# Peptides against a protein of PDB entry 7AE7, part 232

Target 1, 321 residues: chain A of PDB entry 7AE7
Amino acid sequence: KVYKDLREFLEVLEQEGQLIRVKEEVNPEPDIAAAGRAAANLGKNQPAVFFEKIKGYKYSVVTNVHGSWQNHALMLGLDKNTSTKDQFYELNRRWDKFPVPPNVVKREAAPCKENVIDKDINLFEILPLYRINEQDGGFYISKASVVTADPEYPDDFNKLNVGTYRIQVKDRDRVGIQALAMHDIAVQLEKAEAENKPLPIAITIGNNPLVTFMASTPVGYNQNEYEFVGALQDGVPMDIVKSDLYDHLYVPAGSEVVLEGHIIPRVRTVEGPFGEFPGSYSGARLQCEVKIDRITHRTNPIFENLYLGIPWTEIDYLMAL

## One batch from the design tools (peptide; made by RFdiffusion4, then SolubleMPNN)

Design b2_p25_3_s2 (from b2_p25_3, 12 letters changed)
Fold by OpenDDE base, seed 2:
Structure b2_p25_3_s2 (fold): chain B 321 residues (1-321), chain A 25 residues (1-25)
Amino acid sequence: as target 1 above (321 residues)
Amino acid sequence: SEIVEELLKKQYGEDKTKELEELLK
């Protein structure tokens, strides 16, 4: 099976008994994080948790989508009981198919373009934001696939970067992003900041699970993550669409939410603390600031967010593959 | 991590894999 979007994957997870649907209204805090912790404690077969109704918000949240080896097997279109060894073998086999170029679809064919917000942007109206950890310094978007390009070579598709970064919501239309020196985004940002120019950015939320997987997987600076997604789909290209603001940025056609904007050059603002590990908080640091200029989203967008629970968190599975 | 590590070793060699392991710690 190949998944076009998060929704197709969630349907399969539910069919396979790997998704818990919470239909009752929950409080964003502490219920979402508490339910995530409870799900993580269920052992090896950790399900995704889908919250249909969140008090004070219009839209839904899903957590722990990649939170088990069963979910990873299903992501690859394999039987949920496929061994980690066999999953690895299949990943390696498919990896050799790189590159598989994505299909560029028309704007009208992309579900992520169903709705547009270009004025009075308020992230809290689109995303059911909550604190993941009790001592977090704010609301985090922790499972986004962030798209940037090389500002010196913006039309070089091989240098298009899709990565996962820690993102703190700072204001209605502003987020902080942790761009570490080792990340490809840091190279691109350095080039932009050298000229005191904004770096174009698209923060995509709620993607095809293989996009999220590849965004969390380090690849070469001259390798496009979308071409690996096609390889991991056993040679089936993924669908991408041009961003609304930038001709050189492409986003997954099926994204639930796309935040388009720019990293403000040479501006650093306080970010954190964030509970990277249970009971371990990274100190507050000065990080880059993103201005959100445009939002596109699917009707009734699903906010996919990371669950950071007890050892063997979702991030451990994303990183373990 | 182990699967990604092996894939990365295949693709980038052992040195890049160590750099990535340090990044993921």
Scores: peptide ipSAE 0.000, ipTM 0.299, DockQ to the pose 0.015; fails the geometry check
Fold by OpenDDE base, seed 1:
Structure b2_p25_3_s2 (fold): chain B 321 residues (1-321), chain A 25 residues (1-25)
Amino acid sequence: as target 1 above (321 residues)
Amino acid sequence: SEIVEELLKKQYGEDKTKELEELLK
């Protein structure tokens, strides 16, 4: 089984008993985080949790999408009871199919383009933002696939980077992004800042689960994560679409929300703290600031966000492979 | 918390909800 988008995966999770649907209105805090913790405590068979109604917000949230080995097996299109060993074997087998180039679809064929916001941008109107941890320094977008390119080689598709970074919402149209020196985005940003130029960026939320997986998996600087997604789909290309603002940035065609903008050159603002691990907070740091210039989104977009729970975080499942 | 507990009760049975209640305390 191959998934075009998050919604197809959530449907399979629900069919397999790996999704809890919360239909009653919940408070963003503390209910979302509490429910995530509760789901994590269900043992090894941890479901995703889908919140249909959130007080003060229009749209839904889903958490813990990658939060179990069963969900991970289903992501690979395997039986949910496939052993971790067999999942690893299949992952490695498919990895050898790299590269599998993506299909570039027309704008009109991309679900992420159903709606456009290009003025009076307010992230709070599109994303049901909440604190993941009580002591978090703000609202985080923690499960986005962030698309950037090499500013010296913008047309080199092999240098297109799709990565996962800690993103704090700073204002209605601004986010802080943690671009560590070890990340490909930091290399690209350094090149842009050397010229005092903005770095184009597309922050994509609610993707095909293999996109999220590959965005969390380090690859070579000259390797495109989308070509690995095709490999992990056993040779089936994924669908991408050109961003609205930038000819050289491509986003998953099925993304729930795409935040297009730029990293402001040579500006650093306070970001954090964030509870990266249960009972452990990373300190506040000076991080890059992104101006959001355009949003595209599916009708009734689903905000996929990370769940951090004990004993296994969703990150642990994303990195364990 | 009560809403989540009721949902978990419906989906996973009463015994798992008690374990969840103890963890939410």
Scores: peptide ipSAE 0.023, ipTM 0.549, DockQ to the pose 0.046
Fold by OpenDDE base, seed 3:
Parts: structure tokens; sequence; C-alpha cells
Structure b2_p25_3_s2 (fold): chain B 321 residues (1-321), chain A 25 residues (1-25)
């Protein structure tokens, strides 16, 4: 089984008993985080939690999508009871199929382009934002696949980076992003800032689960994560589409929400604290600031966000391979 | 929340709820 988008994966999770659907209206705080903790605390066979109605918001939230070995097996299109050993073996077998180039689809064929917001941008109208941890310094987007390119080689598709970074909402049209020196985005940003130029960025939310997996998996600077997604789909190419603002940035065709903008050069603002692990908070730091210039989104977009809870959280499953 | 506990009970049965209660203690 290959998934075109998050929605196809959520359908399979629900069919396999690996998704809890909450139909009743919930408060964004503390109910979403509490439910995520409860799901993660099941010890094994942890389900995704899908909230259809969030008080004060128009759209839905899903958490803990990658939160179990069963969900991980299903992500690979395997039986949910496939052993971790067999999952690893199959992942390695498919990894050797790299590169599998993606299909570039037309704008009209890309679900992420169904709706456009290019004025009066307000992230709170599109994303049901909430504090993940009680002591978080703000609202975080913690499971985005962030697309950037090398500003010296913008047309080199092999240098296109799709990574996962901690993103704090700063204003209606601004986010802080943690770009650590070890990340490929930091290399690209350094090049842009050396010339005092903005770095083009697309922050994609609610993707094919293998896109999210690869965005959290370190690869070489000259390797494209989309070509690994095709490999992990056992040789089936994924679908990507050109961003609206930038000719050199491509996003997953099936993304629920795409935030297009730029990292402001040589600007640093306070970010954090954030609860990276239960009971441990990263200190406040000066981080990069992104201005959002355009949003595209699917009709009734699903906000996929990371659940951070007790050991064997979603991040542990994403990083365990 | 009570809602989440009820949903977990419905989906995984009472035995899983006991495991959850033991973990929350």
Amino acid sequence: as target 1 above (321 residues)
Amino acid sequence: SEIVEELLKKQYGEDKTKELEELLK
C-alpha cells in the first residue's frame, strides 16, 4: 500500500484500529495534549488521535500519527503486526532503491492548491494552535516538513532540503524556526545571510507519512528526501508540485497546509521555552524569524502536530530508525 | 480527560484501561 496523502493514511489507521476519532468538541487546552498523553501511555499499539472539533477553531487536529510500531508498519504498507526487525529489513531493502524521482504534477492536480490566502494572513484562522506542553512559551508547529534550497544552486534538485524543525508561532504571519548548525537548512541560511538575502521557505503541514518520516531522517546534503520517499514506497514516485512563490521550491502535492514565505536575513528573535521531553524544557534562545507571505491549503485542512509525552513518544518512533 | 478514557475503553476494552490506570499511578 502506498499513500498519496495524510488522509489516505488516516483512513487506513482507522480501519486497522490505530486511530481514535474524537467527534465531540474539545478545548484546545488541555484536552488535545491530555488525549495525546493518554494514547502514548497505552504502552503498546498506540493510536493516532483525531479531533474533529476544536473550540474556537474551524478545522481539525490529528496527533500521534507515527506514535507506534503498528502505525510505522502501516506507513510502510505492511501488516500492522509486522515485527520491528522485519520492518527494519524491509526499510533497508527499499532504501537501496534510491533514487526514485518524484512526479511533478500540475498546479490544478495538487490538492494543496485548493485554497489560497495571499492577504491578511492569520495562521490562527487556518491552524488550530494550542500549547503542547503546559510550560511552553507559545504555540508550536512541531511536525512540519520544511522545504528550502541552496541559494547558490537553486536549480539543483539534489540540494533541495526537506527537514523537520521546531517552529514557534510569533504573530499572525510570523514564525520562529530553530535552525541548528548541524541541519542542512542552517548551511543554506548561512549562504543567504552572507549576502544579506532572504531565504525562500515552504513550511508544509499534514503530509504523506513517509514525507514526514524522511523529513525527520538525516540524509546527505546532495540527496533529496522526495527521492527517498519514492524508494520507501517500493519504487512508486511521490507527487510534488511547484510552490506558488518560488520556481525552485517543490512541495508535496497532497499537503494539508503550505506556508510560503522567507527567513528574514540577520534577524534573531526570542523563541521558547519548549518542552522537548516531559519535564525538560529547552531554554529560550534567539532564533530565526520567518515571514509568511502566502498560504495554500486543502479544503477543511487537518493540522497534524507532534505529540511529545512519556518515553516512546512519536519522536522516539521517528528517530528510532 | 474522562472523554479520552471513555474512548480508550471503547476501542481497546477494559483491560487496556487498567494498564493505563496503572501507568497513571
Scores: peptide ipSAE 0.022, ipTM 0.467, DockQ to the pose 0.041
Fold by OpenDDE base, seed 4:
Structure b2_p25_3_s2 (fold): chain B 321 residues (1-321), chain A 25 residues (1-25)
Amino acid sequence: as target 1 above (321 residues)
Amino acid sequence: SEIVEELLKKQYGEDKTKELEELLK
């Protein structure tokens, strides 16, 4: 089975008993993080947790989507009881199908384009933001697939990068992004900053689970993550669409939310602290700042966010494969 | 944790909650 979007995957998770739907209104803090911890601590068959109603917000949150081997099996379109060994075998088999180029769909065919916000941007109106850990320095978007291109080769699709980075919400239309030197985005940013130019960026939230997986998986600088998604879909291309602001940036057609903007050149602002693990906080650092210039989103967008807790956490599953 | 346990109890019944409680210990 191949998934078009997060929603199709969540439906399968629910059908397979791998999703807990919380229908009652919850407080964003501490209830979401507490539920994520509870789900992670189940030791086996850890479900996704879907919060339909969050106090003070319009839209829903889902967490722990990749939080178990069962969820990983389902992500690969396998039986939920597929052994870890067989999952790895299948992953490796499919990996060899690279590259599988994505389908570029028209704007009108892309669910992520259903709604547009291009003025008075307020991230808090679109995303039910919460602190994952009590000591976090702010609200984090921890499971976004961030799209950037090489500013010297913007039309080279092989240099299009889709990565996962720690993103702190700083204002209604501003986020901090952790671009480490080992990340492809850092290379691209360095090139842009050398010329004192903004780096175009699209921060995509709530994707096909294989997009999220590949965005967390290191690949070569000249390898496109979308072409690996197609490989991991056993040769079925994924659907992408052009961003609204940038002709050279492509986003997953089924993204729940797309934040389009730019990294402000040569600006660094305080980011963090962030609790990567209970009792383990990364210190505050100076990180890049993104201005959000446009949002596109599906109707009733689902905010997919990472649960961070004691291993095995969702991040451990994403990094273990 | 308690709120989530209560929500899980309401939605999935006491048996799934006991499994969750045993796992939260």
Scores: peptide ipSAE 0.021, ipTM 0.544, DockQ to the pose 0.050

Design b2_p25_3_s3 (from b2_p25_3, 11 letters changed)
Fold by OpenDDE base, seed 3:
Structure b2_p25_3_s3 (fold): chain B 321 residues (1-321), chain A 25 residues (1-25)
Amino acid sequence: as target 1 above (321 residues)
Amino acid sequence: MEEVEEALAKAYGEDKTEELKKLLE
């Protein structure tokens, strides 16, 4: 089985008994985090949790999409009871199919382009933001696939980077991003900042589960994560579309939300604290700031966010493969 | 287990806690 988007995967999770649908209105705090903790504590067969209604918001939230070995098996289109060993074997077999180039679709064919916001940007109108941990210094977007390119080689598709980074919401149209020196985005940002230029960025939310997986998996600087997604789909290309603001950035065609903007050169603002681990908070740090200039989104977008709380969390499953 | 059941009951109501238990069995 191959999934075009998050919605096709959520349908399969629900059919396989790996998704819980919460139809009752919940408070964004503490109910979402409490439910995530409860789901994580249920043992090895942790379901995704889909919140249809969040008080004060228009749209839905899903958490713990990758939160179990069963969900990982289903992501690979395997039986949900496939052993971790057999999942790893199949992952490695498919990895050797790299590269599988993506299909570039027309703007009109991309679900992520159904709606556009280019004025009066307000992230709180599009994303049901909540504190993941009680002591977090703000709202975080923790499961985005962030798209950037090499500013010296913008036309080199092999240098297009799709990565997962900690993103704190700073204002209606601003986010802080943690670009660590070990990340490919930090190399690209250094090149842009050397010239005192903005780095173009697309922050994509609610993707095909293999896009999210590959964005969390380190690859070579000259290897494109979308070409690995095609490999992990057993040779079926994924669909991508050109960003609206930048000719050199491509986003997943099926993304629920795409935040397009730029990293402001040579600006650093306070970010954190964030509860990266149960009972531990990373200190406040100076991090990069992104200005959001345009949003595209599917009708009734689903906010996919990471659940953090108790080991084994969703992050542990994403890092263990 | 009791803390999880309480947290689930609080988050989802008692009826959904049973459904969750069945999904995890």
Scores: peptide ipSAE 0.015, ipTM 0.465, DockQ to the pose 0.052
Fold by OpenDDE base, seed 1:
Structure b2_p25_3_s3 (fold): chain B 321 residues (1-321), chain A 25 residues (1-25)
Amino acid sequence: as target 1 above (321 residues)
Amino acid sequence: MEEVEEALAKAYGEDKTEELKKLLE
């Protein structure tokens, strides 16, 4: 089984009993995080939690999409009861199919292009933002697949990077991004900043679960994560579409929300603290600032965000592979 | 755990929370 988007995966999760649908209106805080923690505490078969209605917001949130071995098996299109060993074996088998180049679809064929916001950008109107942890220094976007390219080689598709980074909302049209030196985005940013140029960026939210997985998986600087997604789809290419602002950036065609913008060169702002682990907060850091210049989104976009539960976080399942 | 059960019970109603618990047992 291959999934075109998050929605197809959520449908399968629901069919397999791996998704809980919250139909009642919840408060963004503390209810979303509390319900996430509850779902994690339900044992080994941790479901995704889908919040249909959030007070003060128009759209829905889903959490814990990757938060169990069952969900991970389903992501691979395997039986939900497939052992971790067999899942790993299948991952390795499929990994050897790299590269599987993506299909570039037309703008009109890409669900992520259904709606456009190009003025008066307000992230709070499009994303049901909440604090994941009570002591978080702000609202975080934690499961975004962030697309950047090498500014010296913008046409080299192999240098297109799709990564997961901690993103704090700073303003209606600004986010802070944690670009650590170990991240490919940091290399690309360094090159842009050397010339005092903005780094083009597309922050994609609510993707095909394998995109989210690969964005969280370190690959070589000259390897494209989308080509691994195709490999992990057992040789079926994923669909990508050109970004609206940048000819050299491609985003998943099925993304729920795409935030297009640029990293402001040589600007650093305070980011954090963030609770990366239960009871453990990262310190505040000076991080890069992104200006959001354009949003494209699906109709009734789903905000996929990380659940940080005890004892195993969704990150633990994403990194344990 | 109690606060979360209360939050779930509040969000889903007590009956659905039990059903959810059963679906997740």
Scores: peptide ipSAE 0.016, ipTM 0.460, DockQ to the pose 0.074; fails the geometry check
Fold by OpenDDE base, seed 5:
Structure b2_p25_3_s3 (fold): chain B 321 residues (1-321), chain A 25 residues (1-25)
Amino acid sequence: as target 1 above (321 residues)
Amino acid sequence: MEEVEEALAKAYGEDKTEELKKLLE
């Protein structure tokens, strides 16, 4: 099976018994993290956890979407009981289909364009933000697929980067982003900052699970993650749409939320700490700052965020494939 | 876990598997 968006995947997870739906209103803290931990304690068949109602927020949260081998099998459109070995074999087989170019859809056909916010931007109105760990220095967006391009070669689709980065919410319309020197985004940012120019950015949330997977997956600087998504869909192209602000940025057509903006050149602000592991926190660091200039989102957007649980985090599974 | 890490490292490269580990850490 191929998924157009997060919603189609969540439906399959639910049908396969790999999603727990929390229907009661929860507090953002500590209930989301507590329920996530409870789900993790169910053993190796860790389900996604879908929170329908969050106190003080309008929209829902889903966590642990990639948080088990069963969920990974289903992401690949395999039987949920497919062994890790067979999943790997199938992943490798499909990887060799690269490149599979995406379909560029019209704006009117893209679900991520259903709603637009271009003034009075407030991330807290769109995303049910919560601290993942009690000692976190703020609210994190941990499963975003971040789209950037080479500012010197903006029309080179092969240099379009879709990556996962740690993002801290700093204000209503500001986020910090951890762009390490080894990341393709850091190369692109360096080029922009050399000219004291903003780097265009689209932060996409709640995607086709293979987009999230590939955004977390290392590829070459001249390889497009969307073309790998098509390969991992066994040769079925994914759907992308042009960003609203930038002609050279393309986002997944089915994204729940798209934050369009720019990295402010030569500005660094305090980011962190973040509880990377249970009981382990990264120190506060100076990181890049993004100004959000426009939001597009689906009606009733689902905030997909990382679950950090014991014994295995969602990260462990994303990194283990 | 080791086989999966090796598989990831093979599919995605060791450096990015470590990077993913750090992002997901």
Scores: peptide ipSAE 0.006, ipTM 0.332, DockQ to the pose 0.019; fails the geometry check
Fold by OpenDDE base, seed 2:
Structure b2_p25_3_s3 (fold): chain B 321 residues (1-321), chain A 25 residues (1-25)
Amino acid sequence: as target 1 above (321 residues)
Amino acid sequence: MEEVEEALAKAYGEDKTEELKKLLE
């Protein structure tokens, strides 16, 4: 089975008994993190947790989407009881199909374009933000697939990067992003900052689970993550759409939310602390700042966010495959 | 929170209900 978006995957998770739907109103803190922790600590068959109603917010949250080997099997369109060994075998078999170029769909065919916000941007109106860990220095977006291009070669699709980075909400229309020197985004940012130019960026939230998987998987600088998604879909191309602000940036057509903007050149602001593990916090650091200039989103967007549980986190499953 | 506990207990067994409650506190 191939999924067009997060919603099709959540439907399968629910059908397979790998999603808990919470219909009662919850508090964003501490209830979301507590329930995510409970789900992760079950030791087997860890389900996703979907919160339909969050006090003070309009939209829903889902956590722990990749939080088990069963969910990973289902992501690959396999039986949920497929062994980890057989999942790896199938992953490797499909990997050899690279590259599978994506389909570029028209704007009218892309669910991520159903709604537009271009004035009075407020991230808190679109995303049910909460602290993931008790001592977090703010609200984090932890499962975004971030799209950037090489500013010297903006039309080179092979240099289009889709990566996962630590993102802190700084203001209504500002986020901090951690671009480490080992990340492809850091190479692209260095080139932009050398010329004192903004780096165009699209931060995508609530994607096809294979997009999230590939955004968390290191690939070569001249390899496009979308072409691997098509390979992992056993040769079925994924659907992408051109961003609204930039002709050279493409986003998943089915994204729940797309934050379009730019990294401000040569600006660094305080970011953190963040709990990378329960009870283990990184210090505050100076990080890059993104200005959000436009939002597109699906009607009733689902905020997919990471849970950092113990003893095995959702990110550990994403990195283990 | 009660709905989450009930859903987890139903999915993973009533014997885990006390453990699940502690995790949700």
Scores: peptide ipSAE 0.017, ipTM 0.525, DockQ to the pose 0.043

